# Ledger of designs, part 49: peptides against a protein of PDB entry 7Q4I

Target 1, 281 residues: chain A of PDB entry 7Q4I
Amino acid sequence: HENSTIAERLYSEVRVLCWIMTNPSNHQKKARHVKRTWGKRCNKLIFMSSAKDDELDAVALPVGEGRNNLWGKTKEAYKYIYEHHINDADWFLKADDDTYTIVENMRYMLYPYSPETPVYFGCKFKPYVKQGYMSGGAGYVLSREAVRRFVVEALPNPKLCKSDNSGAEDVEIGKCLQNVNVLAGDSRDSNGRGRFFPFVPEHHLIPSHTDKKFWYWQYIFYKTDEGLDCCSDNAISFHYVSPNQMYVLDYLIYHLRPYGIINTPDALPNKLAVGELMPEI

## One batch from the design tools (peptide; made by RFdiffusion4, then SolubleMPNN)

Design b1_p12_6_s3 (from b1_p12_6, 5 letters changed)
Fold by OpenDDE base, seed 4:
Structure b1_p12_6_s3 (fold): chain B 281 residues (1-281), chain A 12 residues (1-12)
Amino acid sequence: as target 1 above (281 residues)
Amino acid sequence: SLDEKIENSGIV
């Protein structure tokens, strides 16, 4: 028998709305597989598209398709969330339709934080934004206050937030969020291991999989190593996960068990005050 | 492949 009592508590106390970046051509190919796997563990799941799909629960945003419109789609997605869903959750995850997320691990990371704290988490990158920005592919999670500041304070002001729809969506939201004093949090575990990953597990777990000149090592905000120490035991996300790999991960994480090994969860940390962050490592 | 430029992360 599985004891999910703590996970059920966190499901109630740390409410997560997941919005998935997708497009009409990927509704059946990718997004549906998110809905059938990890997306079912969100408190609310919404697919942000350019076309409505009632089977998927996809929203038609007033945006064009293509990579050059991702920033436009991100802006409209958060406007839509703010208008219709800001009270449906405490935390608001952006993920791609090829991101896999262990939502329970995200709730564990978020548990000490107030949703009224202007903070967001993800795989932090150091270029372009002084405090860093979160990798779009790894997924990033905003507090309710961060969403409010983004939509109400940043988006209406072209001095704070880029008004056009061009640019890297993750960089542009990172600039906007910094300009409204939303803090780029540290998502690492107590051992300094990452939780949000912009690649598949294989690329992080296998030592020397990449050249030291690989851009990732220049972009990562916190020093990370490859191998078993790359990744938290409470890792939250991986990117470039194929539809088939989503089902494999879902099986490996939630169904496959080594007989006779029982994991006991760590104690929950103390809750932080509004505006308080965990110390950076 | 890891050579997939995360084009979206400002990686030109």
Scores: peptide ipSAE 0.084, ipTM 0.800, DockQ to the pose 0.428
Fold by OpenDDE base, seed 2:
Structure b1_p12_6_s3 (fold): chain B 281 residues (1-281), chain A 12 residues (1-12)
Amino acid sequence: as target 1 above (281 residues)
Amino acid sequence: SLDEKIENSGIV
């Protein structure tokens, strides 16, 4: 028997809308597997596409397809969310159709924060944006106030937010959010371990003789280690997760248990006031 | 492989 009482409480108190970046060619190949795995644990799940799909619950955004339109799609996705869903959740997660997310761990991280605090979380990178920006592939989560500021204050102003649909999606939203004083939060656990990951678990867990020149080590905002200490026990996301690996992860995380080992959850932290952040470690 | 650049992180 599993006791989910705390997870159920957090499901109610920390409401998450997940929007999935996808395209019509990936509806069946990738997106449906998100819907069948981790996406079912979101309070609201929406697939943002260029074509409607009633089976998937995909929205046709007024954008073109292709890598050069991802920033355009992100802008239109958040406009759509603000218009139709801003009160349906407290937090708004962007993920790719090959991102896997442990939504309960995200709720745990978000629990102390007010959704009226202008903050967002993810895998923080240091280039291009002074406060950093969150990796697009690892997924990133905006507070309700962050979404409001992005859509109402940033997007209408070409001086604050890029009007063109071209550019690196995650960098461009990071610039826009900084320009409206949305804070790039620290998503690390109390041990300094990351929670959002831009690669599959294997790439983080296995100390590879990665060349110290590998771009990731230059981009990561916080110092991180490889191996078992790479990743929080409450890790939130991984990227480049194949459709098959999503089902493997669902099994390993939610079903497979070592007999006789019981995990006791830590106590919930105190809630922060509006505008307060957890101390950086 | 880890050599795969994150497609959309401004990695030139």
Scores: peptide ipSAE 0.073, ipTM 0.795, DockQ to the pose 0.433
Fold by OpenDDE base, seed 1:
Structure b1_p12_6_s3 (fold): chain B 281 residues (1-281), chain A 12 residues (1-12)
Amino acid sequence: as target 1 above (281 residues)
Amino acid sequence: SLDEKIENSGIV
C-alpha cells in the first residue's frame, strides 16, 4: 500500500496537458508506449501528428513530415491547443515520442507558479536566444499565459515569430517566447541539480562518459556536474528513451521498492504571486 | 551514441 494523497492533490491543482510530437510511422512503434506508460499520468494526453489515429488519440495537423517541418508542427500544435484545450489544463508540456516524463515531479516544480505567469521550463540552453531556450528533446512546459502569448501575440507577427516552418523547433519557439516577454525559468532543484535531461539517464549519471569538448557542455545554460549530483532526486524527463526502456522506467519508478525504505516528501513551497519567479540558484 | 546530435537544438 502507498499513500498518494499529495500526488492526487497536485494532480488536481497543477493540471498538465501533455502533447507528444510524433508521426504516422511512429504511432505503433513509439507513441503507443508513451500512452501505456508515463502519458497516462497527464491530465490530458494528445498526440500531434500528420495523420489521425483514434486508437492513439492522434490529431492530424496541417503539416508535412520530416525534420524541416518540426517548427511548423509545433506552431500548429499550440494553435490547436489554444483553440480546443486552453482551459483543460494550467500547464502545457511538449515531449517527443521517445521522451520519458515523471509528471508528479513536474507538478512539484510547477506548484508554486501561477499559470497566469508568462513562464516556461525545460533544459535551458544558452546559444541563439539571450535569455536561453529549452531543449526540444528534454521536453518543455509552458504556462497557460505563455501559450496565449505565443499563439495570440507572437505567431501572427512575422517580426516576433518566424512565419517559415524551417529551422530548429526549440530555438524558434525560444525566440518567439522571448519576443513576447515569456520568461525562460530555472528548472533546477534547491541544490542546483537539473530536472530536464536531453539524454538517457546513463549518459548523465556516468562521469566522464563524454569528452569535455562535447557540444552539450557548450550549450547548457547553467553549470552542471557529472555523476549522481547531475540529477535531481525529483528529475522530470529523459530523452532517447526506447519503448522497452519506458516500461523499465515505469517499473523502477512506480513499482520497484527497496523493502523498509520510506521516502517522506518535502513540504510544498508557498505559492508565488502572478509574475513572480523563484530566485535563480 | 552521445554523438546523437540533438537534431533540433540549432546544432549545426
Scores: peptide ipSAE 0.065, ipTM 0.791, DockQ to the pose 0.441
Fold by OpenDDE base, seed 3:
Structure b1_p12_6_s3 (fold): chain B 281 residues (1-281), chain A 12 residues (1-12)
Amino acid sequence: as target 1 above (281 residues)
Amino acid sequence: SLDEKIENSGIV
């Protein structure tokens, strides 16, 4: 017997459209497993591809396949969302077909924010963009206002947003969003622990003798620790999650329970005014 | 592995 009353409330009050970056070769191999696991907890789930798939609910975007076209696909995905789905949600998550997301934890993080606040969240990286940008693999979530600004103000202006489809997808959207005053939010919890992760849980939870020269340590915007203190108890996403690991995570998070341990959720924070952010830690 | 480059984060 589970009490989901708070989760159901947040499902109604913090509506999330999830769009999944995929391609036709991954519809059956990866994307289908997103649909069968964490994607079912989105208010709306759309797969953005180059081919239509009615079983998957995949949209054929007018973009070529390959890593060099990911920026083009992201632009077309958000145009499609703005044209067809801008009122279907309050928040708009990009994830990869190998990203796993705990949508309830994302709703909890987003709850105090107005969707009319021009803000987006994810795993913040510091290079290339002054305010930072969000890692593409960890997934990132835009407010409704951020989507509007991106599509209406940034995309039509080559001075604000790259017209070509080439470039690092996450860096290019980060530049565009900064140029229209969409704020790169802090997704860390009250203890300063991260919520969006660009790797699998194992890589974050286990102190690796990572070379201090590992690019990740140079790219992270906020300092992070390795080990048990790496990650919020309310972590939102992990990347490079295999289809099999998605089912394992789904079982561990939503089904497996230690008998006699009951988690009490923290109280919801006060809602912020439009344009207001949580204080940085 | 940690050698898995986030291939699309502007990492050259």
Scores: peptide ipSAE 0.068, ipTM 0.794, DockQ to the pose 0.464

Design b1_p12_6_s4 (from b1_p12_6, 7 letters changed)
Fold by OpenDDE base, seed 3:
Structure b1_p12_6_s4 (fold): chain B 281 residues (1-281), chain A 12 residues (1-12)
Amino acid sequence: as target 1 above (281 residues)
Amino acid sequence: SLEDAILNSGLV
């Protein structure tokens, strides 16, 4: 027996639309496994592709396939969301078809924020964008107001947002969002531990997994540690998660329990005013 | 690694 009362409350109060970046070749190989695992915990789940798939609920966006078209796909995905789904949720998560997300932990992080606050969250990187940008692989979540500003204010203006479809999608959306005063939030917990991760848990949890010269340590916006203290107890996402590992994570997080250990959730924080952010640590 | 190549290739 489990008590999900708080999670159910947050499901209702912090509505999340998840859109998954995918392609036709990955519908069966990857995207289907997102739908069967963590994606079922979103309030709305949409797969953004170049081909329609009624079994997957995939949308055919008017874009080409390949890494050089990811920015184009991201722009069209958010245009589609704004046109059809802007009122279906309060928050709008981009994830890859190999990203795993603990949606309840994301709702917990987002709970104090107004959806009308122009803010977005993820794994913040420091290069290229003054305020930082969110790693594409770790997934990033926009408020409803952030989506509105992106689609209505940024995308139509080539001075604010890149009109072509080339470039790193996460950097380009980061530039666009900065140009319309959407704030790059701090997703760290109260202990300063990260919540969005651009790699699998193993790569973050094992000390010295990467060389100190590894680009990630130069890109990360906030200082982070390796090992068990790398990651929040309320971590939100991991990237490069295989389809099989998605089912393993679902089992470990939602089903496997050590007998006699009961987790007591922290109290919900106070809600912030529109435009207000949590204090930086 | 493949991870390094994927993430770095998008940023170049």
Scores: peptide ipSAE 0.031, ipTM 0.738, DockQ to the pose 0.354
Fold by OpenDDE base, seed 5:
Structure b1_p12_6_s4 (fold): chain B 281 residues (1-281), chain A 12 residues (1-12)
Amino acid sequence: as target 1 above (281 residues)
Amino acid sequence: SLEDAILNSGLV
């Protein structure tokens, strides 16, 4: 028997809409496996595509396919969310169709924040944007106010937000959000460990898995280590997760238990006022 | 390999 009382409370109080970036060729290959695993733990799950799929719950956005159209798809996805779903959630997660997310851990991180605070979270990178931007692959989560500012204030103004559909989507949204005073939050836990990861767990957990010259070490906003101290015990996301690995992670996280070990959750922090952030570590 | 795909992902 499992006690999920706190998780159920957070499911109600910290409502998350997850939108998944996908394409028609990946509906069956990737996206359906998100729906069958971690996506079922979102309050609302929408797949953003170029073709409608009623079985998947995919929306056909007026965009082309390919990496050169990802920024266009991101803009249209958030416009769609604002027009149809802005009141269906408090927080709005972007993920890829090969991102895995522990939604309960995200709700725990978000709990103290007001959704009316203009803030967003993810794996923060330091180049191109002064306050940093969130890695697209790790997934990033916007408050309701951040979505409003992005769609209503940034997108209509070509001086604040890139009007064409080209460029790296995560960098471009990061620029737009900074220009409307949406804050790039700190997603690290109380021990200074990261929660959003742009790679699979193995790449973060194994020391020296990548060369020291690997671009990631130059891009990370906060100092991080490899090995056991790489990752929060309350980690939120991993990227490049294969469809089969999603089912493995679901089993390991939600079913497999070491007998005789009981994990007692920490107390929830106090709620912050509108505009207030947790202190940086 | 998965590592090669990650290294060549070209995020930005």
Scores: peptide ipSAE 0.031, ipTM 0.730, DockQ to the pose 0.713
Fold by OpenDDE base, seed 2:
Structure b1_p12_6_s4 (fold): chain B 281 residues (1-281), chain A 12 residues (1-12)
Amino acid sequence: as target 1 above (281 residues)
Amino acid sequence: SLEDAILNSGLV
């Protein structure tokens, strides 16, 4: 028997709407596996597509398909969320249909923050945006206030937010959010370990003699270590997770247990006031 | 890697 009392508390107090970036060709191949694994732990799960799928709960956004339309899809997704779902959650996660998320760990990270604080979290990258931006693949989570500012203040103003649908969606939303004073938060744990990851666990956990010239090391906002210290014990997301790997991760994280080892969760931190952030590490 | 190309191709 597992004691989930704290997780249940956080499920109620830290409500998360997850929207999944997908397309019609991936509804059955990828998106349904998100729905059958980690997506079931969101308070609300929506698939953002170009075609409706009632079995998947996919929404047809008025956008074209292809990588060049991801920014357009992101804008329409958040417009849709704001119009229909802004009060259904406190936090709004974007993930890809090959992102795996441990939603309980995200709730733990978000717990001290007010959803009225204009903040968002993810794997922070340093280029293109002064405060940084969050990796699209690792997934990023906006507060309710961040969504409001994005949709109401940024999107209608072409000086604040790119009107065209082209560009890197994560960079473009990062620019828009910065322009409306949404803060790029620090998602690291108390030991300075990352929680959102733009690659599979193997890539982060296995010290590869990756050349320091690898783009990731140039893009990462905070210094990170390789190996076992790469990742928080409360890691939130991984990217490039195949459909099969989602089920493996779901089993490993939620079912497989070493007998006789009991993990006691840390105490919840104090809640922050509106506009307050956790101290940087 | 293909991963590098995918992430870099989104940024370019």
Scores: peptide ipSAE 0.032, ipTM 0.742, DockQ to the pose 0.344
Fold by OpenDDE base, seed 4:
Structure b1_p12_6_s4 (fold): chain B 281 residues (1-281), chain A 12 residues (1-12)
Amino acid sequence: as target 1 above (281 residues)
Amino acid sequence: SLEDAILNSGLV
């Protein structure tokens, strides 16, 4: 009974390469579950690791392991993508091995944008970077042009992009991207609701789950509410999703249906010109 | 990173 015609169209027109940040210790524990759930809906799925895994399709990047090497791994991941896969997709998603992504919703958000527009999307944070940067945990998606600028223009220039592998990877890529005029897009829906989330759904959906002094409220670039109005009906990502919860989410989103309720998708927006962004809300 | 620590602290 499923009509996937629009989703199939977007799968073809909005090609997404997903790269997953992982490590050898998480190949079986986490990354495999990404591959078995939401990762199968990417046009291409690559696991970026320090060790090769043929079962997982993991790439061994020339990086060390540990939290202090995430920036190094991000740089090498995008270099690898640019060298081997830049034409395999239009958009390039970074996600963690505990990020869950509804790829169809991401394609819907990306549809109006040209992949030749230097733009990237995610959960925008306001500190450290003037235009903002995208939360690493929520995942962030670069246009093909953004990847090109990052790898070709930013990375080779220590004045534009940090050559050292230390630092918060999401902040550092945000600085690099800003320095090459890659725009930090607005991922919110037409109602101003977020699509990329740095926490599990429960943390966003439950009112007063966090104290008002919680750092997140100081970091979020756009004002957001808690509760059901927190999140777009077309939400894209959640972070800190356990392997078990990935299967739960996969079931809830793609299988479980309330009988007699049928959703009609909204009309696709008009395509934007190269360099054009949707108006900020 | 500081943010990773902050993000991880946000789960608690």
Scores: peptide ipSAE 0.032, ipTM 0.744, DockQ to the pose 0.206

Design b1_p12_7_s1 (from b1_p12_7, 5 letters changed)
Fold by OpenDDE base, seed 5:
Structure b1_p12_7_s1 (fold): chain B 281 residues (1-281), chain A 12 residues (1-12)
Amino acid sequence: as target 1 above (281 residues)
Amino acid sequence: SLEEKILNSGIV
């Protein structure tokens, strides 16, 4: 039997709304598998699309499809969340329909922070935005205050936030958030290991899996290693996870157990004041 | 390959 007492506490105290970026062609192919796996561990799960789907709980946003409209979809998604769901959660996660998330590990990372602190977390990249921005594919999580500032202060002002729908959505939201003083947090664990990953576990765990000239090594904000030390034991997300691999990960993480090994969780850290961040490593 | 995959930031 499993003891989930701490996880249940965090489920109540660190409420997460997950919104999934998808499109009508992926409702059955990808999005439904998110709903059947890790998405069920969110406090609220919404699929943001261009077509309504009541079986999926998909919302039809007033945007076109294609990569050139992802920024438009992100803006409309957060407007929709602010209008209808801003009080339904404390934290608001964006993920793709091929992102896998360990929501309990995200709650653990977020626990000390106030949702009234203007902060967001993810896999931090260094180009284009002075404080950095979070990778779109790895998923990124905004505090309630960050969502408020984005929708109320940034979006209505063309000087603070791009008014057209073109551009890389993760870069553009990163610019907007910086312009309203939302802080780009540090997602690393106490050992300096990352928690949000823009690729599958295999890509990060196997040393020299990529060429040293691969763009990722120039984009990462914090120095990272490959191999077993690449990733936190409390990792939060991976990208490019196929529908079948979502079920494999669900089995490996939540069901498969090495007999005779008991993991005792670390004590929860002290809560921070509003506006306070954890010290950088 | 996984190395050939591009994130949203790679569209810029």
Scores: peptide ipSAE 0.041, ipTM 0.773, DockQ to the pose 0.460
Fold by OpenDDE base, seed 3:
Structure b1_p12_7_s1 (fold): chain B 281 residues (1-281), chain A 12 residues (1-12)
Amino acid sequence: as target 1 above (281 residues)
Amino acid sequence: SLEEKILNSGIV
């Protein structure tokens, strides 16, 4: 009884490769649940690990495990994608094995942009990188051109991109991308509401008496509100989503319907020229 | 970063 015609069109026109950051200890505990939920809506889904897993479609990258190796894993993941999969998609999403993504909403956000535009999107943070960088936990999506610039122009040059595998993964890729003129896009909707979230829905939707000193408020690039106005109706991602919560979200978003309420999608925006961005709000 | 300590803790 559902009409998915527009979603199917966007699935074809806005192709997304999703790569999932994981490790061997999380293949069964976390990554498998991504594959069984939101990951099935990617055009291509790859799990980036240190060990191969044929059941999961996990790739063994030549990187050690540990927080200090996340940057190394990200570099090797994008190298692998560029070598094997650069033409399999238009956009390339990094997500964690506890990130939940509404891929249709991401396709909607990306629709006007050319994949040849050097741009990437996510939850933008302001420290360390002048244009900002995208939160690792919320997930971030690179255009095909952004991947090309990252792998071909940035990674081989130690002056542009950190050669060591240590450092904050999201900050380091943010520095590299800035150094090759990949733009840190604005992922907010037309009402200024965020789409990529570094926490679970509950933490964003419920006004918490969060200490004004909470690091998040100092890190966010754009002002955000708490409560019902925190989040776009077309939100894209949430982080710290447990395996069980992934199935709950999958049910709530794709299956549960209030009887008698029909949502009409907004019209698709006009496509932008190569290098053109949507106006900032 | 503070984010790395908090947000990426689930990967390893």
Scores: peptide ipSAE 0.035, ipTM 0.748, DockQ to the pose 0.150
Fold by OpenDDE base, seed 2:
Structure b1_p12_7_s1 (fold): chain B 281 residues (1-281), chain A 12 residues (1-12)
Amino acid sequence: as target 1 above (281 residues)
Amino acid sequence: SLEEKILNSGIV
């Protein structure tokens, strides 16, 4: 027996639209497995593609395919969301079709924040953008106000936002958002542990899995550790998750329980006023 | 390997 009362409350109060970056070749290979696992826990789930797929609920954006078009697809995805879905949610998550997300943990992190606060969260990287930017693969979540500013203020102005469709998608949106005063939030828990992860759990949990010269250690905005202390108990996302591993994670997170151990959730924090952020740790 | 993974084009 499971008590989901708080999760149900947060599902109602912290509405999340998840849009999944995909392409027609991945509709069956990857995207459908997102839909069958963690994506079902979003308030709204949309797959952003170049081709329509009624089974998947995929939208055909007016963009080409390939890595060089990811930024173009992100711009068109948020334009589509703003036009059709801006009032359907409070928060707007971008994820890849190989990102796994624990949506309840994201709602918990977002709960104190006003969706009218111009803020976004994810795995913060320090290069290229002064305030940092959020890793594309780990997924990032914009407030409703952040989406508004991005689409209405940033995108139409080539001085604020890159008009070309080329470039690193996550860096380019990070630049645009900074230019319209959308804040790059701190997604760490109260212990300073990360919640959004650009790799699979194994790569973060196993100490010395990577070389010390690995780019990630130079890119991460906040100091982080490897091992069990790498990751919040309320971790939100992992990247490079295979379709099969999505089902494994769904089982481990939502079904597998050690008998006799009951987790008592922490009390919800106080809500912040519009424009307020949680204190940095 | 993880060391060969690039999250986005232009990130090195």
Scores: peptide ipSAE 0.038, ipTM 0.761, DockQ to the pose 0.461
Fold by OpenDDE base, seed 1:
Structure b1_p12_7_s1 (fold): chain B 281 residues (1-281), chain A 12 residues (1-12)
Amino acid sequence: as target 1 above (281 residues)
Amino acid sequence: SLEEKILNSGIV
């Protein structure tokens, strides 16, 4: 038996729509495993594809497939969300079909923020965008106001947002959001540990796993450590998670318990006013 | 390796 009272409260107060970037070839291979694992903990779950799938709840966006169309798919996904689902949630998460997300930890991070604050969160990278941008693979979450500004103010203006469907999806949305004064938030915990991760847990947890010349160390916006101190106890996401590993993570996080150890959650912080952010760590 | 996979993050 477990007590989920706080998690249930946050499920109601911090509503999250999760949209999953996928394609028809991955509906059965990857996307259905998201739906059967962490995706079931979203308030709303939508798969954004180029083909409709009623079993998956996949939407056919008017885009082609392939890496060069990911930016086009992201634009159409948020247009679709704004038109059909903007009132179904307070926060709007983009994830890949190989991203694993602990939605309760995301709700905890988002709890103090107003959804009317123009902000978004993820794994912040420093190149190309002055305020930084959020890694596409780690997943990123927009407030309702951020979605409104993106779709209504940025997308219709080629000077603010790239009209071409080519380019790096996460960089391009980062540019667009900056141009409409959506702030790139700090997703780190109070100890300065990251919550959104662009790789599997193993790659972050093992010290000296990568060369210091590895591009990731040049891209990260905030300084981060390797090893167990790399990651918040309330980590939100990991990328390159195989379908099999999604079920393993679901078991380890939600079912497997060391007998006699009980975690007491920290108190919720005070809510912030509209436009107010937590101080960066 | 998974680490060699190029993210969408403008990595050429």
Scores: peptide ipSAE 0.042, ipTM 0.770, DockQ to the pose 0.421

